# Peptides against a protein of PDB entry 5VJI, part 1

Every score and structure here is a prediction.

Target 1, 62 residues: chain A of PDB entry 5VJI
Amino acid sequence: NTLVVLHKSGLLEITLKTKELIRQNQATQAELDQLKEQTQMFIEATKSRAPQAWAKLQASLT
Unless a header shows other numbers, all headers, positions and changes below count from the first letter of the chain.
Peptide ipSAE was made for these designs. It is ipSAE averaged over its two directions, with the distance scale d0 held at 1.0 Angstrom where the peptide's residues are scored. Compare it between designs on one protein only; published cut-offs may not apply.
The geometry check fails a fold that doesn't show the stated peptide or that is severely misdrawn somewhere.

## One batch from the design tools (peptide; aimed at target 1 L6 S9)

Design b1_p8_1 (made by RFdiffusion4)
Pose (drawn by RFdiffusion4):
Structure b1_p8_1 (pose): chain A 56 residues (1-47, 54-62), chain P 8 residues (1-8)
Amino acid sequence: NTLVVLHKSGLLEITLKTKELIRQNQATQAELDQLKEQTQMFIEATKWAKLQASLT
Amino acid sequence: AAALEALA
């Protein structure tokens, strides 16, 4: 059984962990993209209505 | 490599 070989070889475990790591990395990428947008909006306002509206 | 060979 291919599943048995995958398990016994240690690659099943590694595959699952890599998948979860990929998921975690993608989630962080999304947080960063959002944080980049928020930061840019904040910096422009330091130079205002958009910031107030986005807060309220 | 040995694990991949066994899986192939």

Design b1_p8_1_s1 (made by RFdiffusion4, then SolubleMPNN; from b1_p8_1, 6 letters changed)
Fold by OpenDDE base, seed 2:
Structure b1_p8_1_s1 (fold): chain B 62 residues (1-62), chain A 8 residues (1-8)
Amino acid sequence: as target 1 above (62 residues)
Amino acid sequence: SEALKLVK
């Protein structure tokens, strides 16, 4: 069947590896986005000097 | 197909 042909050709392995790489990329991107957000909160905290801004940053780091 | 299910 089609699955057997894909397996024997090596295409199935490549497809599954590609899917896993996409998943890993998405996870890494999420971590990067979180870091960017935390960096922005840090910048805002330094600008405002408001205790609330520092509290918000601290909450994001927990 | 079974292949499509596996790729999901």
Scores: peptide ipSAE 0.048, ipTM 0.689, DockQ to the pose 0.077
OpenDDE base, seeds 1, 3, 4, 5: peptide ipSAE 0.047, 0.041, 0.042, 0.048; ipTM 0.681, 0.645, 0.651, 0.657

Design b1_p8_1_s2 (made by RFdiffusion4, then SolubleMPNN; from b1_p8_1, 6 letters changed)
Fold by OpenDDE base, seed 5:
Structure b1_p8_1_s2 (fold): chain B 62 residues (1-62), chain A 8 residues (1-8)
Amino acid sequence: as target 1 above (62 residues)
Amino acid sequence: SEALKLVS
């Protein structure tokens, strides 16, 4: 059957691995985006010297 | 199973 053919050819493993790699890439990208945002808030806090900017940064680190 | 992972 189709599933057996896909498994024996290796295409099933490649497909499932590709799907997992996409998922892992998306998770890593989300963490990277969060870090970028936190970095930007840190830069703004140091530049503005305003307590509100530090409060925003602190809230983002929770 | 791989079949379950494929359809998930």
Scores: peptide ipSAE 0.068, ipTM 0.705, DockQ to the pose 0.064
OpenDDE base, seeds 1, 2, 3, 4: peptide ipSAE 0.045, 0.048, 0.047, 0.046; ipTM 0.668, 0.672, 0.663, 0.658

Design b1_p8_1_s4 (made by RFdiffusion4, then SolubleMPNN; from b1_p8_1, 7 letters changed)
Fold by OpenDDE base, seed 5:
Structure b1_p8_1_s4 (fold): chain B 62 residues (1-62), chain A 8 residues (1-8)
Amino acid sequence: as target 1 above (62 residues)
Amino acid sequence: EEAQKLVQ
């Protein structure tokens, strides 16, 4: 069967590893995007000195 | 079929 051929060729391992790397990359990208957003809110809070901008940053960290 | 279940 095709599964046995893929397993014996090592292509199954490569495919499964590639899938896992994609999943890990997606998770890391989501964390990075969240950090970028938090960084932007920190910059805006620092610039504005407005309590509302600090409250928005605080809400993003909880 | 089994190959699809394993890669999903």
Scores: peptide ipSAE 0.067, ipTM 0.717, DockQ to the pose 0.069
OpenDDE base, seeds 1, 2, 3, 4: peptide ipSAE 0.064, 0.059, 0.051, 0.057; ipTM 0.708, 0.689, 0.672, 0.682

Design b1_p8_2 (made by RFdiffusion4)
Pose (drawn by RFdiffusion4):
Structure b1_p8_2 (pose): chain A 56 residues (1-47, 54-62), chain P 8 residues (1-8)
Amino acid sequence: NTLVVLHKSGLLEITLKTKELIRQNQATQAELDQLKEQTQMFIEATKWAKLQASLT
Amino acid sequence: ALLEHLAE
């Protein structure tokens, strides 16, 4: 059984962990993309309505 | 192919 070989070889475990790590990394990428947008909006306002509206 | 090789 391919599943048995995958398990016994240790690759099943590694595959599952890699998948979860990929998921975690993608989630962080999304947070960063959002944080980049928020930061840019903040910096431009330091140079305003868009900031206030986005808060309220 | 790798899993078949390991099974052998």

Design b1_p8_2_s1 (made by RFdiffusion4, then SolubleMPNN; from b1_p8_2, 3 letters changed)
Fold by OpenDDE base, seed 2:
Structure b1_p8_2_s1 (fold): chain B 62 residues (1-62), chain A 8 residues (1-8)
Amino acid sequence: as target 1 above (62 residues)
Amino acid sequence: SLLEELAK
């Protein structure tokens, strides 16, 4: 069957590895997005000098 | 295989 052919050809392993790499990429992207958001909150805190902005940043780091 | 296990 097709599954056996994919396995013997090595394409199944490549497919599974690709799925894992996509998952890892998604996780890394999420971490990067979080860092970007935290950086933006830091920038806003420095601009406004408002205690509320610093409190928001602090909450994001927990 | 090892890759199959890691993909879970």
Scores: peptide ipSAE 0.073, ipTM 0.754, DockQ to the pose 0.052
OpenDDE base, seeds 1, 3, 4, 5: peptide ipSAE 0.046, 0.047, 0.042, 0.059; ipTM 0.700, 0.702, 0.694, 0.729

Design b1_p8_2_s2 (made by RFdiffusion4, then SolubleMPNN; from b1_p8_2, 4 letters changed)
Fold by OpenDDE base, seed 2:
Structure b1_p8_2_s2 (fold): chain B 62 residues (1-62), chain A 8 residues (1-8)
Amino acid sequence: as target 1 above (62 residues)
Amino acid sequence: SLLEQLSQ
């Protein structure tokens, strides 16, 4: 059947590895997005000089 | 096997 052919050809292994790499990429992207948000909060804290902005940044680092 | 590891 099709699954057997995919397995024997190595394509199934490549497909599963690709799916895992996509998952890892998504996880890394989420971490990057979090860092970008934290960086933005830092920038805003420095601009406003408001204690509340620093508190917000500190909370995000938890 | 490698396939088993990749299937997780």
Scores: peptide ipSAE 0.045, ipTM 0.672, DockQ to the pose 0.057
OpenDDE base, seeds 1, 3, 4, 5: peptide ipSAE 0.042, 0.042, 0.042, 0.038; ipTM 0.666, 0.663, 0.667, 0.664

Design b1_p8_2_s3 (made by RFdiffusion4, then SolubleMPNN; from b1_p8_2, 3 letters changed)
Fold by OpenDDE base, seed 3:
Structure b1_p8_2_s3 (fold): chain B 62 residues (1-62), chain A 8 residues (1-8)
Amino acid sequence: as target 1 above (62 residues)
Amino acid sequence: DLLKKLAE
């Protein structure tokens, strides 16, 4: 069957590894996006110098 | 089976 052919050819292993790499990439991207948002909040906090902006940043870090 | 793993 098709599954046996994919396994014997090595394509199944490559496919599974690719899926895992995509999953890991997505997780890393999510962390990066969070860091970008936190960086923006930090910039806004420094600009406004308002305690509320710092409180917002602190809340995002928990 | 392997097909189930691929579907995950």
Scores: peptide ipSAE 0.074, ipTM 0.749, DockQ to the pose 0.073
OpenDDE base, seeds 1, 2, 4, 5: peptide ipSAE 0.073, 0.074, 0.070, 0.069; ipTM 0.740, 0.743, 0.737, 0.737

Design b1_p8_2_s4 (made by RFdiffusion4, then SolubleMPNN; from b1_p8_2, 3 letters changed)
Fold by OpenDDE base, seed 2:
Structure b1_p8_2_s4 (fold): chain B 62 residues (1-62), chain A 8 residues (1-8)
Amino acid sequence: as target 1 above (62 residues)
Amino acid sequence: DLLEKLAQ
């Protein structure tokens, strides 16, 4: 059957590895997006000079 | 093996 052929050819392993790499990429992208948001909050805190903006940034770093 | 690890 198709599954046996995919396994014997190594394509099944490549497919599963690709799925894992996609998952890892998504996780890394989420971390990057979080860092970008934290950076934006830092920029806004420096611009506003408001204690509330610094409090918001601090809360995001937990 | 790798297949078992990646199937999780």
Scores: peptide ipSAE 0.080, ipTM 0.759, DockQ to the pose 0.056
OpenDDE base, seeds 1, 3, 4, 5: peptide ipSAE 0.068, 0.068, 0.065, 0.074; ipTM 0.742, 0.745, 0.737, 0.732

Design b1_p8_3 (made by RFdiffusion4)
Pose (drawn by RFdiffusion4):
Parts: C-alpha cells; structure tokens; sequence
Structure b1_p8_3 (pose): chain A 56 residues (1-47, 54-62), chain P 8 residues (1-8)
C-alpha cells in the first residue's frame, strides 16, 4: 500500500508538515500585504481624509 | 515519488 510506504519512509509526516508550513507562510504573506497597504496609507497622511474614513 | 516507487 502506497500509503504504508509513504508512512514508513517518514515522507508522509514530512509532507504533512510541509503542507502546514506552506499554509502558514501564505497566511503571513497575506498579513504583510495588508500591513503594507495600511502603512502606505498612514505615511501619506503624515504628509488624511482617507485615513479618517478607513478608521470610521 | 521515485524514492517511494523504489521502496514499493
């Protein structure tokens, strides 16, 4: 059984952990993309309405 | 995959 070989070889475990790590990495990429947008909006306002509206 | 096929 291919599943048995995959498990006994240790690659099943490694595959699952890699998948979860990929998911975690993608989630962090999304947070960063959002943080970049928010930061740019903040910096431009330090130079305003868009900031206030986005807060309220 | 090649490694698993060798073991099978």
Amino acid sequence: NTLVVLHKSGLLEITLKTKELIRQNQATQAELDQLKEQTQMFIEATKWAKLQASLT
Amino acid sequence: ATFIEELL

Design b1_p8_3_s1 (made by RFdiffusion4, then SolubleMPNN; from b1_p8_3, 5 letters changed)
Fold by OpenDDE base, seed 2:
Structure b1_p8_3_s1 (fold): chain B 62 residues (1-62), chain A 8 residues (1-8)
Amino acid sequence: as target 1 above (62 residues)
Amino acid sequence: LEEVEKLL
């Protein structure tokens, strides 16, 4: 059985750990991308001085 | 192979 061979070789543990690390990396990347977007909205709000840009930033922080 | 694919 291929699963038994993977388990005995330690490759199953490595495979499952790799899958979990990929999942964690994807979650952290999504949080980082959200923070980058919020940072860009803050920069734009400070440059434009437009009340609408501050309202957009505030909506992104909820 | 199918048993491994169910865990991935």
Scores: peptide ipSAE 0.051, ipTM 0.711, DockQ to the pose 0.077
OpenDDE base, seeds 1, 3, 4, 5: peptide ipSAE 0.050, 0.051, 0.050, 0.052; ipTM 0.708, 0.707, 0.709, 0.710; seed 5 fails the geometry check

Design b1_p8_3_s2 (made by RFdiffusion4, then SolubleMPNN; from b1_p8_3, 6 letters changed)
Fold by OpenDDE base, seed 4:
Structure b1_p8_3_s2 (fold): chain B 62 residues (1-62), chain A 8 residues (1-8)
Amino acid sequence: as target 1 above (62 residues)
Amino acid sequence: LEEVKKLL
């Protein structure tokens, strides 16, 4: 049985840990991408001085 | 292989 061989060699544990690290990396990357977008909206709000750009930023933080 | 695929 291939599963038994992977378990006994320790490769199953490494594989499952690698899968979990990939999942965590994807979640952290999504949070970073959201923060980058919010930062861009903040920069645009400061440049435009328009109340609408500040309202757009505020809506993204709720 | 199919047993391994169910865990991944």
Scores: peptide ipSAE 0.092, ipTM 0.747, DockQ to the pose 0.079
OpenDDE base, seeds 1, 2, 3, 5: peptide ipSAE 0.086, 0.090, 0.087, 0.091; ipTM 0.744, 0.746, 0.743, 0.746

Design b1_p8_3_s3 (made by RFdiffusion4, then SolubleMPNN; from b1_p8_3, 5 letters changed)
Fold by OpenDDE base, seed 5:
Structure b1_p8_3_s3 (fold): chain B 62 residues (1-62), chain A 8 residues (1-8)
Amino acid sequence: as target 1 above (62 residues)
Amino acid sequence: SEEVEKLL
């Protein structure tokens, strides 16, 4: 069957590894996006000097 | 095949 062919050809390993790399990339991207958001909140807090902005930042870090 | 799809 197709699975046997993929396995014997080595393509199954490549496919599964690719899937894992995509998953890892997605996880890393999510962390990066969170950091970007936190950075933006930090910038806004610095600009506004308003306690509300700092509260938002603090909430995002917890 | 369904078997491959389950692994992916």
Scores: peptide ipSAE 0.059, ipTM 0.689, DockQ to the pose 0.076
OpenDDE base, seeds 1, 2, 3, 4: peptide ipSAE 0.054, 0.057, 0.055, 0.058; ipTM 0.679, 0.682, 0.680, 0.689

Design b1_p8_3_s4 (made by RFdiffusion4, then SolubleMPNN; from b1_p8_3, 6 letters changed)
Fold by OpenDDE base, seed 5:
Formats: structure tokens, sequence, C-alpha cells
Structure b1_p8_3_s4 (fold): chain B 62 residues (1-62), chain A 8 residues (1-8)
């Protein structure tokens, strides 16, 4: 069957590893996007000196 | 795909 052929050729392992790498990349990208957002809120808090901007940053970290 | 992992 096709599954046995994929297993014996090593292509199944590559496919499964590729799927896992995509999943890990997606998780890392989500963490990076969160950090980028927090960095932007920090920049805005620093610029505005407004208590509301610091409160917004604090809420994002909790 | 999870069932395929059991063959490795």
Amino acid sequence: as target 1 above (62 residues)
Amino acid sequence: LEEAKKLL
C-alpha cells in the first residue's frame, strides 16, 4: 500500500517532521507577534508618558 | 497522520 512505500522510502518521516516543524514555526511566530505587540505598547507608553498607556502594557503582560 | 507515526 502507499503508506508502506512512503515509510520504506523515508518520505513518511520527512512528511511527519515537516508537519512538526511547521507547527513549531507557528508557535514561535505567535510568541514573536506577541512580543512585537508588547514592544509597541512599551514604545507608546514611553512616548505618551500617560498612565493609560502603561496600564495597557501592564494588562498585556499579565 | 497520528496513526502513521506509530509505524516509525
Scores: peptide ipSAE 0.052, ipTM 0.705, DockQ to the pose 0.064
OpenDDE base, seeds 1, 2, 3, 4: peptide ipSAE 0.052, 0.050, 0.045, 0.050; ipTM 0.702, 0.699, 0.686, 0.701; seed 3 fails the geometry check

Design b1_p8_4 (made by RFdiffusion4)
Pose (drawn by RFdiffusion4):
Structure b1_p8_4 (pose): chain A 56 residues (1-47, 54-62), chain P 8 residues (1-8)
Amino acid sequence: NTLVVLHKSGLLEITLKTKELIRQNQATQAELDQLKEQTQMFIEATKWAKLQASLT
Amino acid sequence: AIEEALAE
């Protein structure tokens, strides 16, 4: 059984962990993209309505 | 690596 070989070889475990790590990394990429947008909006306002509206 | 392990 291919599932048995995958498990016994240790690659099943590694595959599952890699998948979860990939998921975690993608989630962090999304947080960063969002943080980048928020930061840019904040910096431009330090130079305003868009900031207020986005807060309210 | 999975293919090699299955071939073995």

Design b1_p8_4_s1 (made by RFdiffusion4, then SolubleMPNN; from b1_p8_4, 5 letters changed)
Fold by OpenDDE base, seed 4:
Structure b1_p8_4_s1 (fold): chain B 62 residues (1-62), chain A 8 residues (1-8)
Amino acid sequence: as target 1 above (62 residues)
Amino acid sequence: AAKEAIES
């Protein structure tokens, strides 16, 4: 039985941990991407001085 | 199932 071999070898645990790390990495990457976008909106708001740009930034923060 | 639940 392949599953039994995987479990006894420790590879199953490694596989499950790898899946969890991938999930965590994806979540962290999403947060990082959001921060990057918010940073860009902040930069644009400071450059344009337009209330619309600040409103866009505010919407992204809430 | 129990192992997956603990490690996930």
Scores: peptide ipSAE 0.055, ipTM 0.697, DockQ to the pose 0.050
OpenDDE base, seeds 1, 2, 3, 5: peptide ipSAE 0.037, 0.034, 0.032, 0.032; ipTM 0.684, 0.633, 0.630, 0.626; seed 3 fails the geometry check

Design b1_p8_4_s2 (made by RFdiffusion4, then SolubleMPNN; from b1_p8_4, 4 letters changed)
Fold by OpenDDE base, seed 1:
Structure b1_p8_4_s2 (fold): chain B 62 residues (1-62), chain A 8 residues (1-8)
Amino acid sequence: as target 1 above (62 residues)
Amino acid sequence: AAAEAIAK
């Protein structure tokens, strides 16, 4: 059984850990992307000084 | 079977 061989060799554990690290990295990247978008909305709000831009920023935070 | 386990 290939699964048994992978398990006993330790390769399965490494593979599963790698998958988990990739998942965690993806989650962190998503949070960073959200923060970057919110930062951009803040910049646009300060530039325009329009209530609509501030409302857009507020909506993104709630 | 091993491939299925890794895919989860």
Scores: peptide ipSAE 0.038, ipTM 0.683, DockQ to the pose 0.079
OpenDDE base, seeds 2, 3, 4, 5: peptide ipSAE 0.036, 0.033, 0.035, 0.038; ipTM 0.670, 0.662, 0.672, 0.676

Design b1_p8_4_s3 (made by RFdiffusion4, then SolubleMPNN; from b1_p8_4, 4 letters changed)
Fold by OpenDDE base, seed 2:
Structure b1_p8_4_s3 (fold): chain B 62 residues (1-62), chain A 8 residues (1-8)
Amino acid sequence: as target 1 above (62 residues)
Amino acid sequence: AAEEAIKK
């Protein structure tokens, strides 16, 4: 059957590994996006000098 | 083996 052919050809392994790499990439991207957001909050806090901006940054780091 | 783990 098709599954047996995919397994023996190595394509199943490649497909499953690709899915895992996509998942890992998505997780890393999420962490990067979070860091970007925190960096932006830090920049805004330094620019505004408003206690509210620092409080917002503080909350994001918890 | 590894394929089955990833498939989960």
Scores: peptide ipSAE 0.071, ipTM 0.720, DockQ to the pose 0.056
OpenDDE base, seeds 1, 3, 4, 5: peptide ipSAE 0.056, 0.058, 0.053, 0.053; ipTM 0.671, 0.676, 0.630, 0.698

Design b1_p8_4_s4 (made by RFdiffusion4, then SolubleMPNN; from b1_p8_4, 5 letters changed)
Fold by OpenDDE base, seed 2:
Structure b1_p8_4_s4 (fold): chain B 62 residues (1-62), chain A 8 residues (1-8)
Amino acid sequence: as target 1 above (62 residues)
Amino acid sequence: SAEEAIKK
């Protein structure tokens, strides 16, 4: 059957590994996006000097 | 196997 052919050819392993790499990439991208957001909050806090902006940043770091 | 681990 098709599954056996895919397994023996190595294509199944490549496909599954690719799916895992995509998942890992998505997780890393989410962490990067979070860091970008935190960086923006830091920039805004330094610009405004408002206690509320610093409180918002601190809340995001918990 | 690696395939079984990834399938989860």
Scores: peptide ipSAE 0.066, ipTM 0.738, DockQ to the pose 0.054
OpenDDE base, seeds 1, 3, 4, 5: peptide ipSAE 0.056, 0.051, 0.047, 0.064; ipTM 0.714, 0.679, 0.623, 0.742; seed 3 fails the geometry check

Design b1_p8_5 (made by RFdiffusion4)
Pose (drawn by RFdiffusion4):
Structure b1_p8_5 (pose): chain A 56 residues (1-47, 54-62), chain P 8 residues (1-8)
Amino acid sequence: NTLVVLHKSGLLEITLKTKELIRQNQATQAELDQLKEQTQMFIEATKWAKLQASLT
Amino acid sequence: EEFLEEFA
């Protein structure tokens, strides 16, 4: 059984962990993209309405 | 895949 070989070889475990790591990395990429947008909005306002509206 | 075939 391919599943048995995958398990016994240790690659099943590694595959599952890699998948979860990929998921975690993608989630962090989304947080960063959002943080980049928020930061840019903040910096421009330091140079305003858009900031206030986005807060309220 | 090749490795799993050899291992089996």

Design b1_p8_5_s1 (made by RFdiffusion4, then SolubleMPNN; from b1_p8_5, 4 letters changed)
Fold by OpenDDE base, seed 2:
Structure b1_p8_5_s1 (fold): chain B 62 residues (1-62), chain A 8 residues (1-8)
Amino acid sequence: as target 1 above (62 residues)
Amino acid sequence: LEELQKFA
């Protein structure tokens, strides 16, 4: 069957590894996006000098 | 069956 052919050809292993790499990439991207947001909050806190902005940053780091 | 389970 098709699955046996994919396994014998090595394409199944490649497909599964690709799927895992996509998952890892998505997880890393999520962490990167969080860091970008935290960085932006830090920048805004330094610019505004408002205690509320620092409180917002602090909340994001907990 | 075991190969199919890899996609689950």
Scores: peptide ipSAE 0.054, ipTM 0.672, DockQ to the pose 0.062
OpenDDE base, seeds 1, 3, 4, 5: peptide ipSAE 0.052, 0.044, 0.054, 0.052; ipTM 0.669, 0.664, 0.654, 0.651

Design b1_p8_5_s2 (made by RFdiffusion4, then SolubleMPNN; from b1_p8_5, 5 letters changed)
Fold by OpenDDE base, seed 2:
Structure b1_p8_5_s2 (fold): chain B 62 residues (1-62), chain A 8 residues (1-8)
Amino acid sequence: as target 1 above (62 residues)
Amino acid sequence: LEELKKFS
């Protein structure tokens, strides 16, 4: 059957590994996006000098 | 099955 052929050819392993790599990439991208947002909040806090902006940044880090 | 567990 198709599954046996995929397994014997090695394509099944490649497919499953590809899925895992995509998952890991998505997780890393989410962390990167969070860091980008935190960086932006830091920049805004430094520009505004408003206590509220620093409080917002602090909340994002917890 | 064991091969599947490595990557799933």
Scores: peptide ipSAE 0.078, ipTM 0.731, DockQ to the pose 0.053
OpenDDE base, seeds 1, 3, 4, 5: peptide ipSAE 0.070, 0.068, 0.069, 0.069; ipTM 0.704, 0.696, 0.679, 0.681

Design b1_p8_5_s3 (made by RFdiffusion4, then SolubleMPNN; from b1_p8_5, 5 letters changed)
Fold by OpenDDE base, seed 4:
Structure b1_p8_5_s3 (fold): chain B 62 residues (1-62), chain A 8 residues (1-8)
Amino acid sequence: as target 1 above (62 residues)
Amino acid sequence: SSLLREFS
């Protein structure tokens, strides 16, 4: 069957590694997006006189 | 395998 052919050719191993790399990339991207958002909240807090902006930032870091 | 090590 197809699975046996993929295994024998080595393509299954490549496919599984690719899947794992995609997963790792997605996880890293999520962390990066979170950091970007936290950075934006920090910028807004520094620009604002409103204590609510600092509270919002603090909540995101907990 | 050696191939997988190249991707890590």
Scores: peptide ipSAE 0.040, ipTM 0.666, DockQ to the pose 0.044
OpenDDE base, seeds 1, 2, 3, 5: peptide ipSAE 0.038, 0.038, 0.038, 0.036; ipTM 0.659, 0.668, 0.666, 0.657

Design b1_p8_5_s4 (made by RFdiffusion4, then SolubleMPNN; from b1_p8_5, 5 letters changed)
Fold by OpenDDE base, seed 2:
Structure b1_p8_5_s4 (fold): chain B 62 residues (1-62), chain A 8 residues (1-8)
Amino acid sequence: as target 1 above (62 residues)
Amino acid sequence: SDFLKKFS
C-alpha cells in the first residue's frame, strides 16, 4: 500500500520529520511572538510613564 | 487509513 511504499523509499521518515519540525517551528514562533509583545509593553511603559502601563507589563510576566 | 493515521 501507499504507506509501505513511502516507508521503503524513505519518504515517510522525511515527511514525519518535516511535520515535527513544523510543529517545533510553530511553538518557537509563539514564544517569539510573546516576547515581542512583552517588549512592546515595556517600551510603552517607559514612554508613557503611566502606572497602568507598568501594571499591564507586570501582568504579562506572571 | 493507515497512511492518514500517521498525520493525526
Scores: peptide ipSAE 0.056, ipTM 0.696, DockQ to the pose 0.066
OpenDDE base, seeds 1, 3, 4, 5: peptide ipSAE 0.044, 0.051, 0.054, 0.043; ipTM 0.682, 0.684, 0.691, 0.656

Design b1_p8_6 (made by RFdiffusion4)
Pose (drawn by RFdiffusion4):
Structure b1_p8_6 (pose): chain A 56 residues (1-47, 54-62), chain P 8 residues (1-8)
Amino acid sequence: NTLVVLHKSGLLEITLKTKELIRQNQATQAELDQLKEQTQMFIEATKWAKLQASLT
Amino acid sequence: WTEAADAA
């Protein structure tokens, strides 16, 4: 059984962990993209209404 | 072994 070989070879475990790591990395990429947008909005306002509206 | 490598 291919599943048995995958398990016994250790690659099943490694595959699952890699998948979860990929998911975690993608989630962090999304957080960063959002943080980048928020930071840019903040810096422009330091130079305002958009910031206030986005807060309220 | 080949099928298992592909599945990984």

Design b1_p8_6_s1 (made by RFdiffusion4, then SolubleMPNN; from b1_p8_6, 4 letters changed)
Fold by OpenDDE base, seed 5:
Structure b1_p8_6_s1 (fold): chain B 62 residues (1-62), chain A 8 residues (1-8)
Amino acid sequence: as target 1 above (62 residues)
Amino acid sequence: MEEALKAA
């Protein structure tokens, strides 16, 4: 059957591994986006010297 | 996707 053919050919493993890599990539991208946002808030906090900007940064780190 | 492949 189709499943047996996919398994023996290695395509099933490749498909499942690809799915996992996509998931991991999405998770890493989300962390990267969060870090970029936190970096921007840090830059704004250092420029503005306003307590509110530091409060926003602190809130993002929790 | 995995379950769909197993059902095929």
Scores: peptide ipSAE 0.028, ipTM 0.599, DockQ to the pose 0.119
OpenDDE base, seeds 1, 2, 3, 4: peptide ipSAE 0.026, 0.026, 0.027, 0.026; ipTM 0.595, 0.591, 0.593, 0.593

Design b1_p8_6_s2 (made by RFdiffusion4, then SolubleMPNN; from b1_p8_6, 5 letters changed)
Fold by OpenDDE base, seed 2:
Structure b1_p8_6_s2 (fold): chain B 62 residues (1-62), chain A 8 residues (1-8)
Amino acid sequence: as target 1 above (62 residues)
Amino acid sequence: MEEALKLA
């Protein structure tokens, strides 16, 4: 059947590995996006000098 | 895996 052909050709393993790499990339991207947001909150906290901005940053780091 | 082999 088709699955046996995909396995014997190595395409199944490549497909599964690609799927895992996509998952890992998505997780890394989420971490990067979080870091970017925290960096922005830090910039805003330094500009405003408002206690609320620092509290928001602190909450994001926990 | 075996069930997938039957369906494919």
Scores: peptide ipSAE 0.035, ipTM 0.606, DockQ to the pose 0.100
OpenDDE base, seeds 1, 3, 4, 5: peptide ipSAE 0.028, 0.033, 0.026, 0.034; ipTM 0.634, 0.596, 0.606, 0.610

Design b1_p8_6_s3 (made by RFdiffusion4, then SolubleMPNN; from b1_p8_6, 6 letters changed)
Fold by OpenDDE base, seed 3:
Parts: structure tokens; C-alpha cells; sequence
Structure b1_p8_6_s3 (fold): chain B 62 residues (1-62), chain A 8 residues (1-8)
């Protein structure tokens, strides 16, 4: 059957690994985006010295 | 992934 052929050719493993790498990349990108946002909130909090800005940052870190 | 390979 087709599945056996794909497995023997190595294409199945490559496809599945590629899918996993895409998933991991997406997760890492989401974490990076979150960190960038938190960094921006930190910069804003330090500049404004407004309690609300610090509260927003604190909320994002939990 | 491993589960899929075992079914092949």
C-alpha cells in the first residue's frame, strides 16, 4: 500500500518531521512575540512611571 | 509521529 511505500522511501518520516518543525517554529514564534510585547510594556512603564503601565506589565508576566 | 510510524 501507499503508506508502506512512503515509509520505505523515507518520505513519510520527512513529512512528519517537517510538520513537527513547523509546529515548534510556530510555538517559538508565539513566545518571541509575547516577549517582544512584554519588553515594549517594560519600556513604556519605565518611561511613563505610571502605575497603570506597571500593572499592565505585571499582568502580562503572570 | 512514532505512533504513525508503527501503523505503517
Amino acid sequence: as target 1 above (62 residues)
Amino acid sequence: MQAALELA
Scores: peptide ipSAE 0.067, ipTM 0.537, DockQ to the pose 0.073
OpenDDE base, seeds 1, 2, 4, 5: peptide ipSAE 0.021, 0.023, 0.037, 0.057; ipTM 0.556, 0.577, 0.490, 0.545

Design b1_p8_6_s4 (made by RFdiffusion4, then SolubleMPNN; from b1_p8_6, 5 letters changed)
Fold by OpenDDE base, seed 1:
Structure b1_p8_6_s4 (fold): chain B 62 residues (1-62), chain A 8 residues (1-8)
Amino acid sequence: as target 1 above (62 residues)
Amino acid sequence: VEEALKLA
């Protein structure tokens, strides 16, 4: 049984930990992407001086 | 391996 061999060798633990780290990395990357988008909306709001751009930024800050 | 990955 391959799964039993992986468990006894310790490779199963490493595999599961690696998958969890990848998941956490993806979640953190998603948060960073959201922050980048909000930053871009802030930059556009400051450039345009249009109330609509500020409203768009405000709507994103939920 | 596939079954183990489903547990994480």
Scores: peptide ipSAE 0.052, ipTM 0.733, DockQ to the pose 0.134
OpenDDE base, seeds 2, 3, 4, 5: peptide ipSAE 0.043, 0.049, 0.034, 0.050; ipTM 0.709, 0.720, 0.677, 0.723

